# Peptides against a protein of PDB entry 2L5G: the designs that were tried, part 1

All scores and structures are predictions.

Target 1, 41 residues: chain A of PDB entry 2L5G
Amino acid sequence: LSKEELIQNMDRVDREITMVEQQISKLKKKQQQLEEEAAKP
Below, numbering starts at 1 at the first letter of every chain, in headers, positions and changes, except where a header shows other numbers.
Peptide ipSAE was made for these designs. It is ipSAE averaged over its two directions, with the distance scale d0 held at 1.0 Angstrom where the peptide's residues are scored. Compare it between designs on one protein only; published cut-offs may not apply.
A fold fails the geometry check if it doesn't show the stated peptide or something in it is severely misdrawn.

## One batch from the design tools (peptide; aimed at target 1 N9)

Design b1_p8_1 (made by RFdiffusion4)
Pose (drawn by RFdiffusion4):
Structure b1_p8_1 (pose): chain A 41 residues (1-41), chain P 8 residues (1-8)
Amino acid sequence: as target 1 above (41 residues)
Amino acid sequence: TDFEFKFK
């Protein structure tokens, strides 16, 4: 199209990955509490 | 996702 308008679309997609990836990092830490509570006597 | 296109 113009080697520019299409480039801008790539930057918007990359931002959406960071939001999904951020959720996983928070969910992974939550597992620690559940895993730590289950391993406790 | 918001995509923008321009036709020329």

Design b1_p8_1_s1 (made by RFdiffusion4, then SolubleMPNN; from b1_p8_1, 8 letters changed)
Fold by OpenDDE base, seed 1:
Structure b1_p8_1_s1 (fold): chain B 41 residues (1-41), chain A 8 residues (1-8)
Amino acid sequence: as target 1 above (41 residues)
Amino acid sequence: IEIRIVEE
């Protein structure tokens, strides 16, 4: 692995982290909405 | 953590 390949792998992982964080945020928001809807009489 | 990129 060249230094350039390590930097490219780091940039890929940073993009994957950002995508997973956005998915977690969407799922947490959906969970909260479902919990609030289930708590309404 | 300092990431120094050196162009070779």
Scores: peptide ipSAE 0.056, ipTM 0.611, DockQ to the pose 0.078
OpenDDE base, seeds 2, 3, 4, 5: peptide ipSAE 0.052, 0.050, 0.056, 0.052; ipTM 0.608, 0.603, 0.615, 0.606

Design b1_p8_1_s2 (made by RFdiffusion4, then SolubleMPNN; from b1_p8_1, 6 letters changed)
Fold by OpenDDE base, seed 5:
Structure b1_p8_1_s2 (fold): chain B 41 residues (1-41), chain A 8 residues (1-8)
Amino acid sequence: as target 1 above (41 residues)
Amino acid sequence: IEIEIKEE
């Protein structure tokens, strides 16, 4: 792997992490909404 | 974090 390929792979992984973290945040918010709706009488 | 990458 060239230095440039390694940097490009790091940039890709950082973007993938950000995308997964955003998905986790959305799912966590949806989970909380479902828990709040399930707790209503 | 500073990352130094050396070429081979």
Scores: peptide ipSAE 0.039, ipTM 0.582, DockQ to the pose 0.090
OpenDDE base, seeds 1, 2, 3, 4: peptide ipSAE 0.039, 0.039, 0.037, 0.033; ipTM 0.578, 0.583, 0.573, 0.546

Design b1_p8_1_s3 (made by RFdiffusion4, then SolubleMPNN; from b1_p8_1, 8 letters changed)
Fold by OpenDDE base, seed 2:
Structure b1_p8_1_s3 (fold): chain B 41 residues (1-41), chain A 8 residues (1-8)
Amino acid sequence: as target 1 above (41 residues)
Amino acid sequence: IEIKIIEE
């Protein structure tokens, strides 16, 4: 891997991390909603 | 932030 390929791979991983973090945030919010709904009588 | 690597 050239230094250019390493940078391109780092930039890709940083974008993938950001996308996964946004997905985790959405899933945590959905989990909380489901827990609040399941706690209703 | 633009990362510029200078190759020597």
Scores: peptide ipSAE 0.053, ipTM 0.619, DockQ to the pose 0.106
OpenDDE base, seeds 1, 3, 4, 5: peptide ipSAE 0.049, 0.048, 0.049, 0.051; ipTM 0.613, 0.606, 0.614, 0.613

Design b1_p8_1_s4 (made by RFdiffusion4, then SolubleMPNN; from b1_p8_1, 8 letters changed)
Fold by OpenDDE base, seed 2:
Structure b1_p8_1_s4 (fold): chain B 41 residues (1-41), chain A 8 residues (1-8)
Amino acid sequence: as target 1 above (41 residues)
Amino acid sequence: LEITVVEV
């Protein structure tokens, strides 16, 4: 792996991390909504 | 590294 290939792989992983973080945020919001709905009498 | 993402 050249230095340029390592940088390209890093930039790819950074994009994949951002996508996973957005999914975690959506999951946390859905979890909160389900917890709020389950807490209703 | 393959990251599997699930649609939610």
Scores: peptide ipSAE 0.060, ipTM 0.642, DockQ to the pose 0.066
OpenDDE base, seeds 1, 3, 4, 5: peptide ipSAE 0.037, 0.045, 0.047, 0.060; ipTM 0.603, 0.615, 0.618, 0.637

Design b1_p8_2 (made by RFdiffusion4)
Pose (drawn by RFdiffusion4):
Structure b1_p8_2 (pose): chain A 41 residues (1-41), chain P 8 residues (1-8)
Amino acid sequence: as target 1 above (41 residues)
Amino acid sequence: PPLVPPSP
């Protein structure tokens, strides 16, 4: 299209990945509490 | 965010 408008769309998609990826990092840490509580006597 | 629409 103009080697510019299409480039801008790539930057917006990359931002959406960071939001999904941020959720997984918070959920992984939550597993620690559940995994640590289950391993406790 | 929404995508940039193409220019006519």

Design b1_p8_2_s1 (made by RFdiffusion4, then SolubleMPNN; from b1_p8_2 with P1M S7R)
Fold by OpenDDE base, seed 3:
Structure b1_p8_2_s1 (fold): chain B 41 residues (1-41), chain A 8 residues (1-8)
Amino acid sequence: as target 1 above (41 residues)
Amino acid sequence: MPLVPPRP
């Protein structure tokens, strides 16, 4: 692994983290909506 | 809106 390949792999991981964080946010919002609908009498 | 119940 060159220093350049390491930096490229870090940039890839940072993009993957950002994508996963956005998915977690969407899933948390959907979970809250399902919890709210289930709490309706 | 009903409050979402606290998580257990």
Scores: peptide ipSAE 0.082, ipTM 0.483, DockQ to the pose 0.012
OpenDDE base, seeds 1, 2, 4, 5: peptide ipSAE 0.055, 0.059, 0.068, 0.057; ipTM 0.616, 0.621, 0.661, 0.614

Design b1_p8_2_s2 (made by RFdiffusion4, then SolubleMPNN; from b1_p8_2 with P1M)
Fold by OpenDDE base, seed 1:
Structure b1_p8_2_s2 (fold): chain B 41 residues (1-41), chain A 8 residues (1-8)
Amino acid sequence: as target 1 above (41 residues)
Amino acid sequence: MPLVPPSP
């Protein structure tokens, strides 16, 4: 890999990490809501 | 400083 390709791959991975972290945060909030609703008799 | 060292 060229230096330029390596930097481009790092930028891509950094964006992918940010997107996945946002998805995890949304899913964790949804999970918590479903667990709180299911825990109410 | 280079952001990334050159690949070997």
Scores: peptide ipSAE 0.132, ipTM 0.746, DockQ to the pose 0.079
OpenDDE base, seeds 2, 3, 4, 5: peptide ipSAE 0.095, 0.097, 0.087, 0.116; ipTM 0.704, 0.707, 0.693, 0.730

Design b1_p8_2_s3 (made by RFdiffusion4, then SolubleMPNN; from b1_p8_2 with P1L)
Fold by OpenDDE base, seed 2:
Structure b1_p8_2_s3 (fold): chain B 41 residues (1-41), chain A 8 residues (1-8)
Amino acid sequence: as target 1 above (41 residues)
Amino acid sequence: LPLVPPSP
């Protein structure tokens, strides 16, 4: 891998991490909503 | 100076 390819791969991974973290946050919020709705009579 | 050294 060239230096430029290594930097580009790092930047790609950083963006992918951010996207996955946002997805995890959304899923955790949905889980909490479903758990709260399931706990309501 | 390069932020990342070139790969071997």
Scores: peptide ipSAE 0.154, ipTM 0.748, DockQ to the pose 0.078
OpenDDE base, seeds 1, 3, 4, 5: peptide ipSAE 0.136, 0.113, 0.092, 0.149; ipTM 0.734, 0.713, 0.692, 0.742

Design b1_p8_2_s4 (made by RFdiffusion4, then SolubleMPNN; from b1_p8_2 with P1A S7R)
Fold by OpenDDE base, seed 3:
Structure b1_p8_2_s4 (fold): chain B 41 residues (1-41), chain A 8 residues (1-8)
Amino acid sequence: as target 1 above (41 residues)
Amino acid sequence: APLVPPRP
């Protein structure tokens, strides 16, 4: 792996991290909605 | 290319 290939692999991982963080945020919002709906009698 | 870069 050249230095350039290493940087490209880092940039790819940074994009994957951002996508996973967005998925976690969406799942946390859905969890909160379900918990709020389940707390309503 | 691996998804995870090798640790230096």
Scores: peptide ipSAE 0.112, ipTM 0.711, DockQ to the pose 0.239
OpenDDE base, seeds 1, 2, 4, 5: peptide ipSAE 0.086, 0.059, 0.039, 0.100; ipTM 0.664, 0.618, 0.546, 0.692

Design b1_p8_3 (made by RFdiffusion4)
Pose (drawn by RFdiffusion4):
Structure b1_p8_3 (pose): chain A 41 residues (1-41), chain P 8 residues (1-8)
Amino acid sequence: as target 1 above (41 residues)
Amino acid sequence: PKFEFKFK
């Protein structure tokens, strides 16, 4: 198309990955509490 | 996702 308009679309897609990836990092830490509570006597 | 295009 113009080697520019299409480039801009790539930057928007990359931002959406960071949001999904941020959720997994928070969910992983939540597992620690559940895993730590289950291993406690 | 939102995509934007310009036709010329």

Design b1_p8_3_s1 (made by RFdiffusion4, then SolubleMPNN; from b1_p8_3, 8 letters changed)
Fold by OpenDDE base, seed 4:
Structure b1_p8_3_s1 (fold): chain B 41 residues (1-41), chain A 8 residues (1-8)
Amino acid sequence: as target 1 above (41 residues)
Amino acid sequence: VEITVRIE
């Protein structure tokens, strides 16, 4: 557990969080579109 | 989604 290893692990987690947040945003938009399409008669 | 960080 060096300070450098902790920083590298933090930078990795921050990148993975950003990628997951972008995926969640895309899935939420797709969910909303499907809900709007399902609400049309 | 699983985030795995290995700490050495």
Scores: peptide ipSAE 0.083, ipTM 0.679, DockQ to the pose 0.169
OpenDDE base, seeds 1, 2, 3, 5: peptide ipSAE 0.067, 0.072, 0.081, 0.082; ipTM 0.677, 0.662, 0.681, 0.671

Design b1_p8_3_s2 (made by RFdiffusion4, then SolubleMPNN; from b1_p8_3, 7 letters changed)
Fold by OpenDDE base, seed 3:
Structure b1_p8_3_s2 (fold): chain B 41 residues (1-41), chain A 8 residues (1-8)
Amino acid sequence: as target 1 above (41 residues)
Amino acid sequence: VEVKVKIE
């Protein structure tokens, strides 16, 4: 495992983190919408 | 904290 391969793996993980954070944000917005609709009489 | 990786 070269230093270059380690950097490439870090860049990949940083992209995967960004994608997961965007998915979490989308799921939190959907959760809030469902909680708001469930709170309506 | 700034992390600088040196490529050799």
Scores: peptide ipSAE 0.071, ipTM 0.670, DockQ to the pose 0.073
OpenDDE base, seeds 1, 2, 4, 5: peptide ipSAE 0.054, 0.062, 0.053, 0.064; ipTM 0.640, 0.660, 0.625, 0.666

Design b1_p8_3_s3 (made by RFdiffusion4, then SolubleMPNN; from b1_p8_3, 7 letters changed)
Fold by OpenDDE base, seed 5:
Order: C-alpha cells, then sequence, then structure tokens
Structure b1_p8_3_s3 (fold): chain B 41 residues (1-41), chain A 8 residues (1-8)
C-alpha cells in the first residue's frame, strides 16, 4: 500500500461512516414515528 | 484526527 492508496482507503472509510450515520439518523426518526403512533389511543 | 501527508 502506497501513501496514496492509504489516503484513498481513508477517504472511502470516511464516506462509508457518513453513509452509516445517515442511515442511523433515518432509522431513529422512523423509530420515533412508530413510538408516537403506538402511543396514540 | 487530522492527517497531513507530504507527497514526494
Amino acid sequence: as target 1 above (41 residues)
Amino acid sequence: IEIKVELK
């Protein structure tokens, strides 16, 4: 692995982290919506 | 973590 390949792998991991964080945010919002719906009489 | 790499 060259230094350039290491940087490219880091940029890839940073993008994958951002994508997972966005998925977690969407799932948390959906969880809250389901909890609010289940709390209605 | 900030990474600075000098390219040669």
Scores: peptide ipSAE 0.041, ipTM 0.593, DockQ to the pose 0.089
OpenDDE base, seeds 1, 2, 3, 4: peptide ipSAE 0.030, 0.037, 0.037, 0.032; ipTM 0.524, 0.556, 0.564, 0.499

Design b1_p8_3_s4 (made by RFdiffusion4, then SolubleMPNN; from b1_p8_3, 8 letters changed)
Fold by OpenDDE base, seed 2:
Structure b1_p8_3_s4 (fold): chain B 41 residues (1-41), chain A 8 residues (1-8)
Amino acid sequence: as target 1 above (41 residues)
Amino acid sequence: MEVTIILE
């Protein structure tokens, strides 16, 4: 791996982390909504 | 030292 290939791979990992964090945030919000809906009598 | 990055 050249220094440039290492930086490109780091930039790809950083983008994938950001996408996964956004998915986790959306899923947590949906989970909370479903838990609040299931807790209503 | 070889660095391997495995992405899903």
Scores: peptide ipSAE 0.052, ipTM 0.626, DockQ to the pose 0.064
OpenDDE base, seeds 1, 3, 4, 5: peptide ipSAE 0.047, 0.046, 0.050, 0.048; ipTM 0.620, 0.604, 0.616, 0.621

Design b1_p8_4 (made by RFdiffusion4)
Pose (drawn by RFdiffusion4):
Structure b1_p8_4 (pose): chain A 41 residues (1-41), chain P 8 residues (1-8)
Amino acid sequence: as target 1 above (41 residues)
Amino acid sequence: EALEEALK
């Protein structure tokens, strides 16, 4: 199209990945509490 | 939606 308008779309998509990726990082830490509680006597 | 905006 213009080697610019399409470039801008790439930047927006990359922002959406960071939201999904941020959720996995928080969920992974939550596993620690559940995994730590299950391993406790 | 971003492609429709780029085409407009």

Design b1_p8_4_s1 (made by RFdiffusion4, then SolubleMPNN; from b1_p8_4, 3 letters changed)
Fold by OpenDDE base, seed 3:
Structure b1_p8_4_s1 (fold): chain B 41 residues (1-41), chain A 8 residues (1-8)
Amino acid sequence: as target 1 above (41 residues)
Amino acid sequence: DLLEEALR
């Protein structure tokens, strides 16, 4: 791997991390909504 | 499911 290929791989992984963090945020919000709904009488 | 909803 060249230095340029390593940088490109780092940039790819950084984008993938950002996408997964956004998915985790959406899932946590939906979990909270379901917990709040299940707590209603 | 929750995963399919989060992927939208």
Scores: peptide ipSAE 0.066, ipTM 0.662, DockQ to the pose 0.026
OpenDDE base, seeds 1, 2, 4, 5: peptide ipSAE 0.065, 0.064, 0.065, 0.064; ipTM 0.655, 0.654, 0.653, 0.650

Design b1_p8_4_s2 (made by RFdiffusion4, then SolubleMPNN; from b1_p8_4, 3 letters changed)
Fold by OpenDDE base, seed 2:
Structure b1_p8_4_s2 (fold): chain B 41 residues (1-41), chain A 8 residues (1-8)
Amino acid sequence: as target 1 above (41 residues)
Amino acid sequence: KSLEEALQ
């Protein structure tokens, strides 16, 4: 593993983190909507 | 609306 390969792997992981954080945000909003819908009579 | 719709 060169220094350049480590930087490329870091940049890949940073993109994957951003994608997962966006998915978590969408899932949390959807969970809240389903909880609010389930709480309605 | 399903949780599955939020799993792209």
Scores: peptide ipSAE 0.085, ipTM 0.717, DockQ to the pose 0.022
OpenDDE base, seeds 1, 3, 4, 5: peptide ipSAE 0.081, 0.076, 0.073, 0.076; ipTM 0.713, 0.703, 0.698, 0.706

Design b1_p8_4_s3 (made by RFdiffusion4, then SolubleMPNN; from b1_p8_4, 3 letters changed)
Fold by OpenDDE base, seed 4:
Structure b1_p8_4_s3 (fold): chain B 41 residues (1-41), chain A 8 residues (1-8)
Amino acid sequence: as target 1 above (41 residues)
Amino acid sequence: SSLEEALQ
């Protein structure tokens, strides 16, 4: 891998991490909402 | 990008 290919791969991975973190945050919020609704009498 | 600048 060239230095340029390494940088391009790092930039891609950083974008993928950000997208996955946003998905995790959204899913955690949905999980919390489902747990709160399930805890209602 | 800021990453490209840091790796120069």
Scores: peptide ipSAE 0.056, ipTM 0.651, DockQ to the pose 0.090
OpenDDE base, seeds 1, 2, 3, 5: peptide ipSAE 0.052, 0.053, 0.054, 0.054; ipTM 0.639, 0.645, 0.644, 0.642

Design b1_p8_4_s4 (made by RFdiffusion4, then SolubleMPNN; from b1_p8_4 with E1D A2L)
Fold by OpenDDE base, seed 3:
Structure b1_p8_4_s4 (fold): chain B 41 residues (1-41), chain A 8 residues (1-8)
Amino acid sequence: as target 1 above (41 residues)
Amino acid sequence: DLLEEALK
């Protein structure tokens, strides 16, 4: 693995982290909506 | 990118 290959792998992982964080945010918002609807009488 | 600049 060259220095350039290591940088390219780090950039890929950073993009993958950002995508997973956006998915977690969407799931947390859906969870909150379901909890709010389940709390209504 | 910003990561490449930080690792120079």
Scores: peptide ipSAE 0.052, ipTM 0.615, DockQ to the pose 0.088
OpenDDE base, seeds 1, 2, 4, 5: peptide ipSAE 0.041, 0.041, 0.039, 0.044; ipTM 0.633, 0.635, 0.626, 0.643; seed 2 fails the geometry check

Design b1_p8_5 (made by RFdiffusion4)
Pose (drawn by RFdiffusion4):
Structure b1_p8_5 (pose): chain A 41 residues (1-41), chain P 8 residues (1-8)
Amino acid sequence: as target 1 above (41 residues)
Amino acid sequence: SPLEFKFK
């Protein structure tokens, strides 16, 4: 299209990945509490 | 975010 308008779309997609990826990092830490509580006597 | 396109 113009080697510019399409480039801008790529930057918006990359931002959406960071939001999904930020959720997995928080959920992984939550597993620690559940995993740590289950391993406790 | 929505994608935007312009035709020229």

Design b1_p8_5_s1 (made by RFdiffusion4, then SolubleMPNN; from b1_p8_5, 6 letters changed)
Fold by OpenDDE base, seed 2:
Structure b1_p8_5_s1 (fold): chain B 41 residues (1-41), chain A 8 residues (1-8)
Amino acid sequence: as target 1 above (41 residues)
Amino acid sequence: MPLVVVLE
């Protein structure tokens, strides 16, 4: 692993983290919507 | 924010 390959792998992981965080945010919003709809009589 | 890697 060169220093350049390490940087490229870190840049890939940073992008993957950002995508996963966006997915988590979307899933949390859907969870909240389902909890709010389930709380309606 | 992108991770800034400082290579020392």
Scores: peptide ipSAE 0.074, ipTM 0.579, DockQ to the pose 0.090
OpenDDE base, seeds 1, 3, 4, 5: peptide ipSAE 0.051, 0.033, 0.046, 0.037; ipTM 0.504, 0.568, 0.556, 0.477

Design b1_p8_5_s2 (made by RFdiffusion4, then SolubleMPNN; from b1_p8_5, 6 letters changed)
Fold by OpenDDE base, seed 3:
Structure b1_p8_5_s2 (fold): chain B 41 residues (1-41), chain A 8 residues (1-8)
Amino acid sequence: as target 1 above (41 residues)
Amino acid sequence: MPLVVVVE
């Protein structure tokens, strides 16, 4: 692993984290909608 | 938030 390969791997991991965080946010919003719909009589 | 990599 060169210093350049390490930086490229860090940039890749930062992008993957951002994508996963966006997916988690979307899933949490869907969960809240389903919980609200299930709580309606 | 993008990770700011400071290379010294």
Scores: peptide ipSAE 0.138, ipTM 0.607, DockQ to the pose 0.086
OpenDDE base, seeds 1, 2, 4, 5: peptide ipSAE 0.069, 0.064, 0.043, 0.066; ipTM 0.580, 0.584, 0.587, 0.617

Design b1_p8_5_s3 (made by RFdiffusion4, then SolubleMPNN; from b1_p8_5, 4 letters changed)
Fold by OpenDDE base, seed 4:
Structure b1_p8_5_s3 (fold): chain B 41 residues (1-41), chain A 8 residues (1-8)
Amino acid sequence: as target 1 above (41 residues)
Amino acid sequence: SPLVFIEQ
């Protein structure tokens, strides 16, 4: 891997991290909604 | 609130 390929791979991983963090945030919100609905009679 | 579907 060249230095340029390493930088490109880092930029790709940074985008993938951002996408996964957004998915985690959505899943945490969904979890909270499911817990709130499960607590209703 | 209605439960939202999360697209993967």
Scores: peptide ipSAE 0.048, ipTM 0.589, DockQ to the pose 0.020
OpenDDE base, seeds 1, 2, 3, 5: peptide ipSAE 0.041, 0.045, 0.046, 0.044; ipTM 0.526, 0.616, 0.588, 0.575

Design b1_p8_5_s4 (made by RFdiffusion4, then SolubleMPNN; from b1_p8_5, 5 letters changed)
Fold by OpenDDE base, seed 5:
Structure b1_p8_5_s4 (fold): chain B 41 residues (1-41), chain A 8 residues (1-8)
Amino acid sequence: as target 1 above (41 residues)
Amino acid sequence: MPLKLKLE
């Protein structure tokens, strides 16, 4: 593994983290919507 | 903070 291959692998991991964080944000928003709908009488 | 910025 060259320094360049390590930097490329880190760029990939940073993108994967960003994608997972966006998925978590979407799921949290969906959870909040379901909680708000369940709290309606 | 991107991991990349800690290795460069």
Scores: peptide ipSAE 0.156, ipTM 0.765, DockQ to the pose 0.080
OpenDDE base, seeds 1, 2, 3, 4: peptide ipSAE 0.147, 0.145, 0.149, 0.146; ipTM 0.756, 0.754, 0.758, 0.757

Design b1_p8_6 (made by RFdiffusion4; failed a check: a repeat of another design)
Pose (drawn by RFdiffusion4):
Structure b1_p8_6 (pose): chain A 41 residues (1-41), chain P 8 residues (1-8)
Amino acid sequence: as target 1 above (41 residues)
Amino acid sequence: PPLVPPSP
């Protein structure tokens, strides 16, 4: 299209990945509490 | 965010 408008769309998509990836990092740490509680006597 | 629409 203009080697510019399309480039801008790539930057917006990359931002959406960071939001999904941020949720997984918080969920992974939550597993620690559940995994640590289950391994406790 | 929404995509950038093309210019006419």

Design b1_p8_6_s1 (made by RFdiffusion4, then SolubleMPNN; from b1_p8_6 with P1M S7R; failed a check: a repeat of another design)
Amino acid sequence: MPLVPPRP

Design b1_p8_6_s2 (made by RFdiffusion4, then SolubleMPNN; from b1_p8_6 with P1A)
Fold by OpenDDE base, seed 3:
Structure b1_p8_6_s2 (fold): chain B 41 residues (1-41), chain A 8 residues (1-8)
Amino acid sequence: as target 1 above (41 residues)
Amino acid sequence: APLVPPSP
């Protein structure tokens, strides 16, 4: 890989990490809502 | 390009 390709790959990974972290946060919130709703009598 | 950086 060239230096330019390495930098482009790093930028791509950084964007992908950010998107996955946002998805994990949304899924954790949804999980908590479902657990709270299932715990209601 | 692969999604992960190359190993050193």
Scores: peptide ipSAE 0.135, ipTM 0.733, DockQ to the pose 0.263
OpenDDE base, seeds 1, 2, 4, 5: peptide ipSAE 0.110, 0.112, 0.106, 0.119; ipTM 0.702, 0.701, 0.697, 0.714

Design b1_p8_6_s3 (made by RFdiffusion4, then SolubleMPNN; from b1_p8_6 with S7R)
Fold by OpenDDE base, seed 3:
Structure b1_p8_6_s3 (fold): chain B 41 residues (1-41), chain A 8 residues (1-8)
Amino acid sequence: as target 1 above (41 residues)
Amino acid sequence: PPLVPPRP
C-alpha cells in the first residue's frame, strides 16, 4: 500500500462510518417512536 | 403505563 492508497482507504472508511452513524440515528429514532406508540393505551 | 424515557 502506497501512502496515497492508505489515504484513499481512510477517506473511504470515514465516509462509511458517517453513513452507518446516520443509519443508526434513524433506526434509534424509529425504535423510540414505535416504543412510544406501543406505550400509548 | 410509564412514559418511555427519551433516548440519545
Scores: peptide ipSAE 0.086, ipTM 0.461, DockQ to the pose 0.013
OpenDDE base, seeds 1, 2, 4, 5: peptide ipSAE 0.073, 0.085, 0.072, 0.083; ipTM 0.461, 0.453, 0.457, 0.448

Design b1_p8_6_s4 (made by RFdiffusion4, then SolubleMPNN; from b1_p8_6 with P1G S7R)
Fold by OpenDDE base, seed 4:
Structure b1_p8_6_s4 (fold): chain B 41 residues (1-41), chain A 8 residues (1-8)
Amino acid sequence: as target 1 above (41 residues)
Amino acid sequence: GPLVPPRP
């Protein structure tokens, strides 16, 4: 692994972390909505 | 029904 490849991999991981965090946020909101709907009679 | 509190 060259220095450039290492930096590129770091940037890739950083983007992937951001994407996963956004997915987690979206799924948490969806989960909360479903739980609220399920809690309503 | 009961409200679900905000998730962290």
Scores: peptide ipSAE 0.051, ipTM 0.490, DockQ to the pose 0.014
OpenDDE base, seeds 1, 2, 3, 5: peptide ipSAE 0.048, 0.048, 0.048, 0.050; ipTM 0.489, 0.484, 0.479, 0.487

Design b1_p8_7 (made by RFdiffusion4)
Pose (drawn by RFdiffusion4):
Structure b1_p8_7 (pose): chain A 41 residues (1-41), chain P 8 residues (1-8)
Amino acid sequence: as target 1 above (41 residues)
Amino acid sequence: AAVEEALE
């Protein structure tokens, strides 16, 4: 299209990945509490 | 949306 308008779309997509990826990181840490509580006597 | 606007 203009080697510019399409480039801008790539930057918006990359921002959406960071939101999904941020959720996984928080969920992974939550597993620690559940995994640590289950391993406790 | 930005692609639709660029096509119009």

Design b1_p8_7_s1 (made by RFdiffusion4, then SolubleMPNN; from b1_p8_7, 5 letters changed)
Fold by OpenDDE base, seed 1:
Structure b1_p8_7_s1 (fold): chain B 41 residues (1-41), chain A 8 residues (1-8)
Amino acid sequence: as target 1 above (41 residues)
Amino acid sequence: DLLEKALK
Protein backbone atom coordinates (compact mmCIF):
# COMPACT_ATOMS: atom_id res chain seq x y z
CA LEU B 1 0.00 0.00 0.00
CA SER B 2 1.38 3.42 -0.98
CA LYS B 3 0.99 6.46 1.31
CA GLU B 4 -1.68 7.75 -1.12
CA GLU B 5 -3.61 4.44 -0.95
CA LEU B 6 -3.50 4.56 2.88
CA ILE B 7 -4.84 8.16 2.88
CA GLN B 8 -7.62 7.18 0.43
CA ASN B 9 -8.55 4.18 2.61
CA MET B 10 -8.63 6.42 5.74
CA ASP B 11 -10.86 8.98 3.96
CA ARG B 12 -13.18 6.15 2.87
CA VAL B 13 -13.36 4.66 6.39
CA ASP B 14 -14.03 8.13 7.93
CA ARG B 15 -16.93 8.66 5.49
CA GLU B 16 -18.31 5.15 6.18
CA ILE B 17 -18.09 5.76 9.98
CA THR B 18 -19.92 9.11 9.60
CA MET B 19 -22.65 7.47 7.48
CA VAL B 20 -23.11 4.59 9.97
CA GLU B 21 -23.19 7.01 12.95
CA GLN B 22 -25.88 9.09 11.20
CA GLN B 23 -27.87 5.88 10.50
CA ILE B 24 -27.53 4.79 14.17
CA SER B 25 -28.69 8.26 15.32
CA LYS B 26 -31.75 8.12 13.00
CA LEU B 27 -32.61 4.56 14.11
CA LYS B 28 -32.26 5.51 17.82
CA LYS B 29 -34.59 8.49 17.27
CA LYS B 30 -37.12 6.25 15.47
CA GLN B 31 -36.85 3.65 18.25
CA GLN B 32 -37.48 6.35 20.89
CA GLN B 33 -40.50 7.65 18.93
CA LEU B 34 -41.93 4.12 18.63
CA GLU B 35 -41.35 3.47 22.36
CA GLU B 36 -43.03 6.81 23.26
CA GLU B 37 -46.01 6.07 20.97
CA ALA B 38 -46.31 2.48 22.30
CA ALA B 39 -46.36 3.85 25.89
CA LYS B 40 -49.45 6.01 25.13
CA PRO B 41 -52.80 4.46 26.14
CA ASP A 1 -8.87 17.13 1.57
CA LEU A 2 -7.71 18.20 5.08
CA LEU A 3 -6.45 14.69 5.96
CA GLU A 4 -4.43 14.54 2.73
CA LYS A 5 -2.82 17.90 3.65
CA ALA A 6 -2.03 16.76 7.23
CA LEU A 7 -0.43 13.49 6.04
CA LYS A 8 1.76 15.08 3.23
Scores: peptide ipSAE 0.053, ipTM 0.645, DockQ to the pose 0.087
OpenDDE base, seeds 2, 3, 4, 5: peptide ipSAE 0.050, 0.051, 0.053, 0.053; ipTM 0.637, 0.638, 0.643, 0.644

Design b1_p8_7_s2 (made by RFdiffusion4, then SolubleMPNN; from b1_p8_7, 6 letters changed)
Fold by OpenDDE base, seed 5:
Structure b1_p8_7_s2 (fold): chain B 41 residues (1-41), chain A 8 residues (1-8)
Amino acid sequence: as target 1 above (41 residues)
Amino acid sequence: ELLEKAKK
């Protein structure tokens, strides 16, 4: 692997991390909505 | 961008 290929792989991993963090945020928001709905009488 | 720093 060249230095350029290693940096391309790092950029890919950073993008994948960002996508997973956005998915976690969406799931946390959905969890909160379900908890709020379940707390209604 | 990390790529522009690597071209050295």
Scores: peptide ipSAE 0.068, ipTM 0.697, DockQ to the pose 0.112
OpenDDE base, seeds 1, 2, 3, 4: peptide ipSAE 0.058, 0.063, 0.067, 0.061; ipTM 0.677, 0.689, 0.695, 0.686

Design b1_p8_7_s3 (made by RFdiffusion4, then SolubleMPNN; from b1_p8_7, 5 letters changed)
Fold by OpenDDE base, seed 5:
Structure b1_p8_7_s3 (fold): chain B 41 residues (1-41), chain A 8 residues (1-8)
Amino acid sequence: as target 1 above (41 residues)
Amino acid sequence: DLLEKALQ
């Protein structure tokens, strides 16, 4: 791997991390809503 | 469903 290929791989991983963090945030919000809905009589 | 929208 050249230095340029390593930088390109880092940029790709940083994008993948950001996408996974957004998915985790959406899932946590859905979990909270289901917990709030289940707590209603 | 909000779960379906979160998995897309």
Scores: peptide ipSAE 0.048, ipTM 0.615, DockQ to the pose 0.023
OpenDDE base, seeds 1, 2, 3, 4: peptide ipSAE 0.044, 0.046, 0.046, 0.046; ipTM 0.605, 0.606, 0.600, 0.605

Design b1_p8_7_s4 (made by RFdiffusion4, then SolubleMPNN; from b1_p8_7, 5 letters changed)
Fold by OpenDDE base, seed 5:
Structure b1_p8_7_s4 (fold): chain B 41 residues (1-41), chain A 8 residues (1-8)
Amino acid sequence: as target 1 above (41 residues)
Amino acid sequence: ELLERALK
């Protein structure tokens, strides 16, 4: 792995982290919606 | 960014 390939791999991992964080945020919002709907009489 | 400095 060259220095350039290492930096490209770091950029890829940073993008993958951001995508996973966005997915977690979406799932947390969906969880809250389901909890609010289940709490209705 | 740290990455832009490392590409030089």
Scores: peptide ipSAE 0.061, ipTM 0.653, DockQ to the pose 0.096
OpenDDE base, seeds 1, 2, 3, 4: peptide ipSAE 0.056, 0.059, 0.059, 0.059; ipTM 0.644, 0.649, 0.655, 0.650

